# Ledger of designs, part 245: peptides against a protein of PDB entry 2AUS

Target 1, 323 residues: chain A of PDB entry 2AUS
Amino acid sequence: ADIKREVIVKDDKAETNPKWGFPPDKRPIELHIQYGVINLDKPPGPTSHEVVAWIKRILNLEKAGHGGTLDPKVSGVLPVALERATRVVQALLPAGKEYVALMHLHGDVPEDKIRAVMKEFEGEIIQRPPLRSAVKRRLRTRKVYYIEILEIDGRDVLFRVGVEAGTYIRSLIHHIGLALGVGAHMAELRRTRSGPFKEDETLVTLHDLVDYYHFWKEDGIEEYIRKAIQPMEKAVEHLPKIWIKDSAVAAVAHGANLTVPGIVKLNAGIKKGDLVAIMTLKDELVALGKAMMSTQEMIERSKGIAVDVEKVFMPRDWYPKLW

## One batch from the design tools (peptide; made by RFdiffusion4, then SolubleMPNN)

Design b2_p28_3_s1
Fold by OpenDDE base, seed 1:
Structure b2_p28_3_s1 (fold): chain B 323 residues (1-323), chain A 28 residues (1-28)
Amino acid sequence: as target 1 above (323 residues)
Amino acid sequence: SEKEKLYERLLTIFDEETAERIFKALFE
């Protein structure tokens, strides 16, 4: 869900130098690509790894990574983080997912019963990871945030489902089929959302990327490839944010922990242990880190480590050292 | 060849025209 987080201002007089950094909208095309994420429409057939390898080759990239595996037969939203942004996928792995699924029932069930039983699968479910998962095959609880039945045609049930990261839709459908008493299997699956990435105007195919890269390299037209690549900041939109003083940016970019005096504004509801995005006043991603304090502690305290910096993204030279 | 195997792979996923375009972008 697009949870609008309240912003608490700690220093209302803090200004930013417009000459420092590279805001997402002001990055030259080469720099935009270096700090980019593609909202890829993954076709059915290839693995997520194959598609990432192809993108690297098409766009002449050294590094890329995906924001959460789609099975070969599953199509739809696959965020692909590029180059310097590759590590931003860590923000996407725990993010909620949405799918549209076609469930085929193995027997006839009244529509009212289908609707009633599927509604019971909203909330907490127990799942066992599949054999091919790198995850320990322990029973685990997962959240189904919502199930929306789109269409029922005899034994075919088309539905939208919002789920916690690492929920297996195939297993969900199997359990629904068991609860209906007739059995069921997953006929089709498409991922329609991965955290902040959804089916919208930013969704691009592999062949679109081929064309857009060609237009840039051969025709000098950067507009299409620029639109096809989102800034890495898009990949952290769902995270709680902490905005820092210009004087703190270079230290954090060098891997120093964020201390309380560096905070200008922050989202409400940060808990100790949360993954947070450290931002400049120009909404540039400096780093990801673990909150060492709550929002309330960051407001009330005058000193201490607010964030343990885990992953730096910003180059060390975008902001001057002011210490 | 590695190229032939990749083209055959692309043809299992895409129509011939799209497969050819992607293949060219991968090797040319």
Scores: peptide ipSAE 0.345, ipTM 0.890, DockQ to the pose 0.084
Fold by OpenDDE base, seed 5:
Structure b2_p28_3_s1 (fold): chain B 323 residues (1-323), chain A 28 residues (1-28)
Amino acid sequence: as target 1 above (323 residues)
Amino acid sequence: SEKEKLYERLLTIFDEETAERIFKALFE
């Protein structure tokens, strides 16, 4: 869920030097690519790993990673983090997902009963991972945030579903079919959302990427490839954020833990153990880390480790060393 | 056609087998 997070200001006098860093909207094209995430429309057929491998070849990249596996037959939103942004997928893997699914019923069921039973699957459900999953086949709970029936045509039920990460829609459909008493299977599935990435104007195909890269390299037109790649900061929009002083940026970029004095502002509702994004005052991603304090503790305390820095993204030289 | 141009572009980046697989995945 897009939980609107309150921003608490700890230091209202903190300023940022406009000469330091590279805000997401002001990166040279090469740097933009190095810190980019593609909102890919994955076609049906290839694996998510094959698609990532193809993107690396198309864009002449050494590294890339995806924000959550789609099965070969599943199309739609696949965030692909590039080069220095590759590790930002850590923020996307636990993010909520949305799908549009076509469920085919194996018998006739009155529409009112279909609607009633599907509504009962909103909330906590018990799932077992499929056999082909690399995940240990243990029973686990998953949250279904919402089910929206889009269309019922006889035995075909088209629906939108918002789910916790790692919810298996195929298993959900199987259980719905059992609850209806007739059985069901997943006929079609498309992912329409992965955290902050959705079906919007930023969604691009593999063929778009081929064309846009060609326009840049052969014709000198960078606009298309620039628009096709989102800044890595988009991949952390759904995380709680902590904004830090310019004087703290270089230290964090060198892998130092964030201490309380470095905090300028932060989101409300951070708990100890939460994954948080450490941001500059220009909304540049410095690092991901684990909160070692709550929001309240970060406000009340004058010292201590606020965030255990796990993954640095920002180059060490974007901000001067002020220590 | 735009499809033929894309296939030719894929052949500049990939071997024929890989280019064909990508092309099929995009248009079939």
Scores: peptide ipSAE 0.076, ipTM 0.719, DockQ to the pose 0.808
Fold by OpenDDE base, seed 4:
Structure b2_p28_3_s1 (fold): chain B 323 residues (1-323), chain A 28 residues (1-28)
Amino acid sequence: as target 1 above (323 residues)
Amino acid sequence: SEKEKLYERLLTIFDEETAERIFKALFE
C-alpha cells in the first residue's frame, strides 16, 4: 500500500507565484522529457543497461538511468529516468519491489504444506547477493512484506511477493524449496512494482516508445510521448516530502541546505537521517536530501538546518533569487 | 504488418543486429 503520509502545515499563509517554475503537468514537451521517467515494461532477454541504452537512442537522449536492475530473463516494471532526471533513480533504488514469480518444485508437496511454509517466509529473511551482483557478497537481512499464492498446479507455484529493495527472489525460492524438503528453482519472474511505478496505464513498451517518438517527430503529435513519460516527481512520491517557500527555492536549487524558516508544510514521521524530497508549493521537485531533524523538530524549532541537500534537480533559474 | 513497420522503424535508429535483437525481445 502507498504509505499515506499526513501533511502538517507550518505556514498556512504561504502563497506561490504562478509565474515561477514549471509544475509537472505544465512542462513543454522538451522540458517534460528532460525531467522525465519512463515506466518501462522491460522485455525478457536484454539487460537493464542495454534497454536504457536503447531508450537513449530511440528518444535521442544523452543521459538516462534505471531505478533498479532487472536480470536479462526478468520482465516488467523498470523505471528509466531521463536526462536531468537521471539522478532521481537514487530515490527508487531503496524503494520496495513487487514481483510475480513462478516457482518450480523438484518434488511433490501437499498444497497445505506449500501454503504453510511460504507464509513463514513473510518477514525478515537472511540473504547473500548472487555472484553477478555488483554488491559485495555479504549476508544481509531483507524484509518480505507479503507473499500471496496465486495458483498451485502440482509442482508449479505462482505467487506475488512484496519485498524490500535488493531482495533476491531466486534466493527466496531456493530457500522455500529447501524448507519444503524437495528443492525449488525460479522458472519465471516479472517485476510488477518498483516503488511508485507499477503495472498501470503508465506502463509502456519499447515498441510504444519507438512509435510515440515517431508520432511526435514526424507527425507533430506530442500527446503519446507526453503520456509515455512521467514527470520526475512521480519517482519521489514514496518519499517523505517537505514543501518550501518560493523565497527558499532558488537557494536550494543552488545547493544550499534547507533551513527551518523555509518550510511551509511537511510530512509527518520524518526521522533524522531519512531521505526526503524538497518540493515547491507547486509540487515541483527541487532536491533530494538527508533530514537533519525529525518532523517534530522541524515544527518546534525556529532555526537550523532541516535538510542536508544531496542532489539538486531544479534548474537555478526557475525561481528568482530572493536573498 | 505492424511488426514489419516496427522493424523498419528500428532500422532507422539501430544497426541491423541491434534492431533484430530488439524485435526478437518484443515478439519472440
Scores: peptide ipSAE 0.362, ipTM 0.893, DockQ to the pose 0.908
Fold by OpenDDE base, seed 3:
Structure b2_p28_3_s1 (fold): chain B 323 residues (1-323), chain A 28 residues (1-28)
Amino acid sequence: as target 1 above (323 residues)
Amino acid sequence: SEKEKLYERLLTIFDEETAERIFKALFE
């Protein structure tokens, strides 16, 4: 769910200098790539790591990382964070996922019963991670946010499912099959969403990246490669945000914790321990960090550490040191 | 060679034309 977060303004007089920083829409192409995330349509066949390695070679990059593994046979939305943005993937790992799955039933079941039973799997489910998972095989709860049946053709059930991160669709389908009494398996799976990244006009193939890079390097046409790469700020759209004063930006960019006086505005509903994005007034990502206060505490207090800064993204020189 | 192994790997996933395009982009 795109949780619309209310924005609470703490300092309505705070202005930003237009000469400082590089807003996401105003980055030169090289800088845009350095702070970019590709919404990749991963083909079926390769591992997520192979595809990331290929993107690095295609785009002549030193570093890249993906926003959550897709199995080799699984296609669809794989966010690939580039260069200086590589670690922004930590914001995407805990993000909700959506899939379209084809479930094949091992027996005949009336459509009404299929619909009724699948609806019962919305909400909290108990799963055991598969053997190949790096996660300990402990029983755990996961949220199924929604199940939308798209098509039922005899024993084939095409459905959309929104799930908490680390929900195993193969296991879900197995349990649905057991509940139906006939058994089932996952025939096909495509990821259609990973947090803020979805199937939209920003989704690009490996072929698109090859072509767009060629157009840039050989023909001098930047437009395609620019559109193919999202700003790293896209990867934090789903996080609660704290917007800071220009005077606080350089300190945070040097790894200083965010203190309460630096806050201009913030999202409602931040809890202590939440992952938050620290933003400039130009919506530039400065850093990710752990909230040390709630939203309410950040409003009511005049001092103290608001955010423990865990990962800085912004270069130290984009904003002047004002201390 | 490492290049040959990669090309063989690409051919297991993609058609020849696509594999060649990707391979070219990776090494040329």
Scores: peptide ipSAE 0.235, ipTM 0.843, DockQ to the pose 0.082

Design b2_p28_3_s2
Fold by OpenDDE base, seed 1:
Structure b2_p28_3_s2 (fold): chain B 323 residues (1-323), chain A 28 residues (1-28)
Amino acid sequence: as target 1 above (323 residues)
Amino acid sequence: SEKEKLYEKLLTIFDEETAEKIFNALFE
């Protein structure tokens, strides 16, 4: 379930000028692309980097980045952030993931035993990163949020799994196979979710992107390519948010830290050190930053640095300088 | 050539019609 975060209002009289900024729904198509994220259905075969390179060529883009690597043989949800939005992938890397996996058992196991053992893998697990990972091969804990068995057909087990970022499903299946006493391997894997991106009407293929770009460039029909690209704000939906005054937007867009007087409203449950999204009152992403205060401290204090601004997305000219 | 290698790779992933369409779009 999308974690509904409570919104606490600090300034109920704060208004926003409708002439300032570009809300996600009001961006011209070129600007929409510049601040866009594609929910790509990655095919099996190519690397995530190859697919990103292809998207850049198809859409005539200078830069793009992906929201978390899928192995060549793995299909499904790959968020691809475009142009000015490229750096928003920082918000997606730590986000939870969901997969559908086909596990093949190397021996016969009663269905009741399969179900019982797989349920024991919900919660904290110990994993070792694969050799190909740039991460030091230290043992680490990861959370398995849920395992849902979809089908059991003899030695083939189809299941849905929700996991913490950087959980290796191949390693999970190997450990399940060991616990069952017969061994197992991953036959198929598809990613069905990456944070706020899931299998829905926004999921598009590479060939869809080719067609939609052609319809725009050759036929002047922008509706398809507009629908195929999500606003960058979608890539931060899972983060805690802080909404700021119009008078604070230009300073933050210039790289200034957010101070407490600039806050209009904020989500509950922000902790010091959390990654937060700084938003306008029109739900435009200004910047990502590190919370320097809790939600409670941001409410109680009249001054101080609330957010250390790390990544600015908004152009400096969308809002006037009011200092 | 680099183009031939790319086309061969696309054919391992897509049907011929889709591979050709993507290949053309990559070099337009």
Scores: peptide ipSAE 0.365, ipTM 0.898, DockQ to the pose 0.082
Fold by OpenDDE base, seed 2:
Structure b2_p28_3_s2 (fold): chain B 323 residues (1-323), chain A 28 residues (1-28)
Amino acid sequence: as target 1 above (323 residues)
Amino acid sequence: SEKEKLYEKLLTIFDEETAEKIFNALFE
């Protein structure tokens, strides 16, 4: 999420009609909810599926999905995509995660040794998924982006860890404990980040959602529920983006592939095969797709399929058909 | 009942007041 991507302008004369579409900040409350993502503070205890089921009941929703399972005992950042935005979770599943973990050592280890050994676990690690995982227990490599030791109190080690999606912190702690020679277990775990979603002012509890929904339905106060729900575009902030002409929006919204002439601006560093977000000039998410060209190819070529559109989010009628 | 089981589960997660509030919101 912290990677600032350069924006390359291909068509500096392209304008957008302010009457078309619904920019993220200008959606009526009902539409905002239909295209929303909650940055939920999941409590310890429930499964991620139970919490999603509860949110659907609380907010009277037909559909919702979460941006990556948290174990029952794990608290913290659980993005919950709502209604029409439900499938945006596919952008969050592969996103990096951050956790704060409490590791308990089974023996006494000098602090300097703890620090040294934990530093060795930054980078690529080999993991086997736990038995309880629906994922086949194949050995796999995962990236640990960083380990930041926050506190060492005897046998208790509090640390922040940034990891590739599907890294098992419990397994990491187990391996750290083995490397220290004394063994260790995960005492506590909280997820502090899931891609663009983090612990910030947008983090809300289930209790907050109950209250905010009540204030809206009973008192007519939309402000709280509006703030509690992020636009679906938040869920793609970490992706490379391609901004398209108004004339291309309706075609893409109908499931047509994005062709090179439709591109107004794009992020640098797109590679063939990357997941990209197709955006309007008003920063509305039209679709997710697979890049069929690099950024450089999209700049240099005059024609061809730039993006294979995999998932449309925008309604077909927000922009006029101009074909 | 399924309701009782849910309420008991909420009580393992939340204080009684919050559990009741969430429970009510789930069945309104």
Scores: peptide ipSAE 0.359, ipTM 0.894, DockQ to the pose 0.082
Fold by OpenDDE base, seed 4:
Structure b2_p28_3_s2 (fold): chain B 323 residues (1-323), chain A 28 residues (1-28)
Amino acid sequence: as target 1 above (323 residues)
Amino acid sequence: SEKEKLYEKLLTIFDEETAEKIFNALFE
């Protein structure tokens, strides 16, 4: 998640025209909303789809999508991408997640044994998706990045867990309970992180959104609704980035593949097949695509397709056609 | 009604004041 990727500069003389585009920090409020993502604190009770539908009504939006389903009873971080940004959720689906979970044990287990067994669940685990999952029910491996026990109170174990996308915490707790020999179930679950979105000052409730929208529409105060909505670029912070010349932006915005000559700078460690964000020199998201080359190949080669463009976000008219 | 069902749903999630506020915002 917080992997600081090195930035390799290919063209240190490349400049950007300040008159072109709309940097994330300089979008008019209407445009900011059109290219926005809400870091929603989803309450327990509603489905993720119900909450997205409510946000659309509250904010008078045509389109929205969420960055990974939370069960009705699960609260916490639900990124909701708005309008033109709706498809950016595809960058969040594969992103790591963090949860705080309350596990209830079905028998008494010494704390030392709980701690020892839970530590063994760090790393690769085998899971079967639940029946209610939209994902095809096949056995799959998932990574548990870390388990941090926060509190043990008799049979109740509160813990923080960092996991690969699509790890089922309920299934993890079930397997921990089996390994402890007493069985266990998930009593409570909260998602505390979804990729770059976490519990911080950007986390907002449905109630906050109602108030902030009212302040904007009735009182003309845009500050609150502006702060409540993150730029879509936030939703790709965890991806490797490629920054392109101003002259390449319009072509990519029209759906052309990115070629090597268009690259100004890029993150280290891009592999062929990686999902990458194509950015302007003003840190505007142009498109998401599949890397067709490694970082090293993009540095060494003078030509060729660097990125197969899959999803364009930037409007075609933000940058002039320079071809 | 569909509105009544939604309000009842909101009351299962929120306190009455918050449920009313969200409900109103959904139909304004």
Scores: peptide ipSAE 0.371, ipTM 0.899, DockQ to the pose 0.083
Fold by OpenDDE base, seed 3:
Structure b2_p28_3_s2 (fold): chain B 323 residues (1-323), chain A 28 residues (1-28)
Amino acid sequence: as target 1 above (323 residues)
Amino acid sequence: SEKEKLYEKLLTIFDEETAEKIFNALFE
């Protein structure tokens, strides 16, 4: 998520009409909720589906979806996309994850050996998905981006781990335990990051949501519920972006593919087949789509389909039709 | 009832006060 992508400007003279659209910071509270994502601190106990169902009831919502399943016993960062933003979770599913895990060793191991062996698990690892996974139980490679040992207390090892989406920490711990020669199991697990969502001031509990909704509905105080809900644009911060002309927005909002002439600026390093976010010049999410060109092709070409639009988020009426 | 099962579940996750608060909010 922290990869700063260079922004390449194709049209430095492109302006945006301030009267069109609803920038993330200027949405009325009802509209903000409709295009919102909650950075939920999921408690241990409920399934991710149950907690989403509860949020829907608490906030009187018709639709919501989560940005990647947490096991019932796993707490922490669960992005919950609301209403019209529900489908933005597709951007979060492939995003990297971070966890804090407590590993319990089944024997005594010198600290230096623990540190050395755990460092060897940084990089590519081979995993077999657990039986409960919806994924076929085929051996697959996953990337461990980093392992940071936080604390070693005898047989208990607290560590932070950054991983590719769909890496099973329980399996990682099992393999670490085997490599240490004593065996190990996962005692506790908390997700501390899901793409752009992390443990920060935006992290809220179910209890917070109850209170904040109450303050809004009964006391007329919208500030808390507004802060508790992030704009859907947060959920795409980690994606490569393409910013488009005002004249292209309505067409894309109607489900038209983005063509090269509509591009004002774009991130470097887009490859054909990448999931990209199509943005307005006001940083509003118009749509998600599949890049049909590289960044370089989008710069060099004067025409053609740049993005195959897969999911529109922006309402059709936020920008005028200029065709 | 479905409500009773939900409340029982909330009590396994939260303290009684928090469980009640969440439960009430779920059926408001």
Scores: peptide ipSAE 0.380, ipTM 0.902, DockQ to the pose 0.082

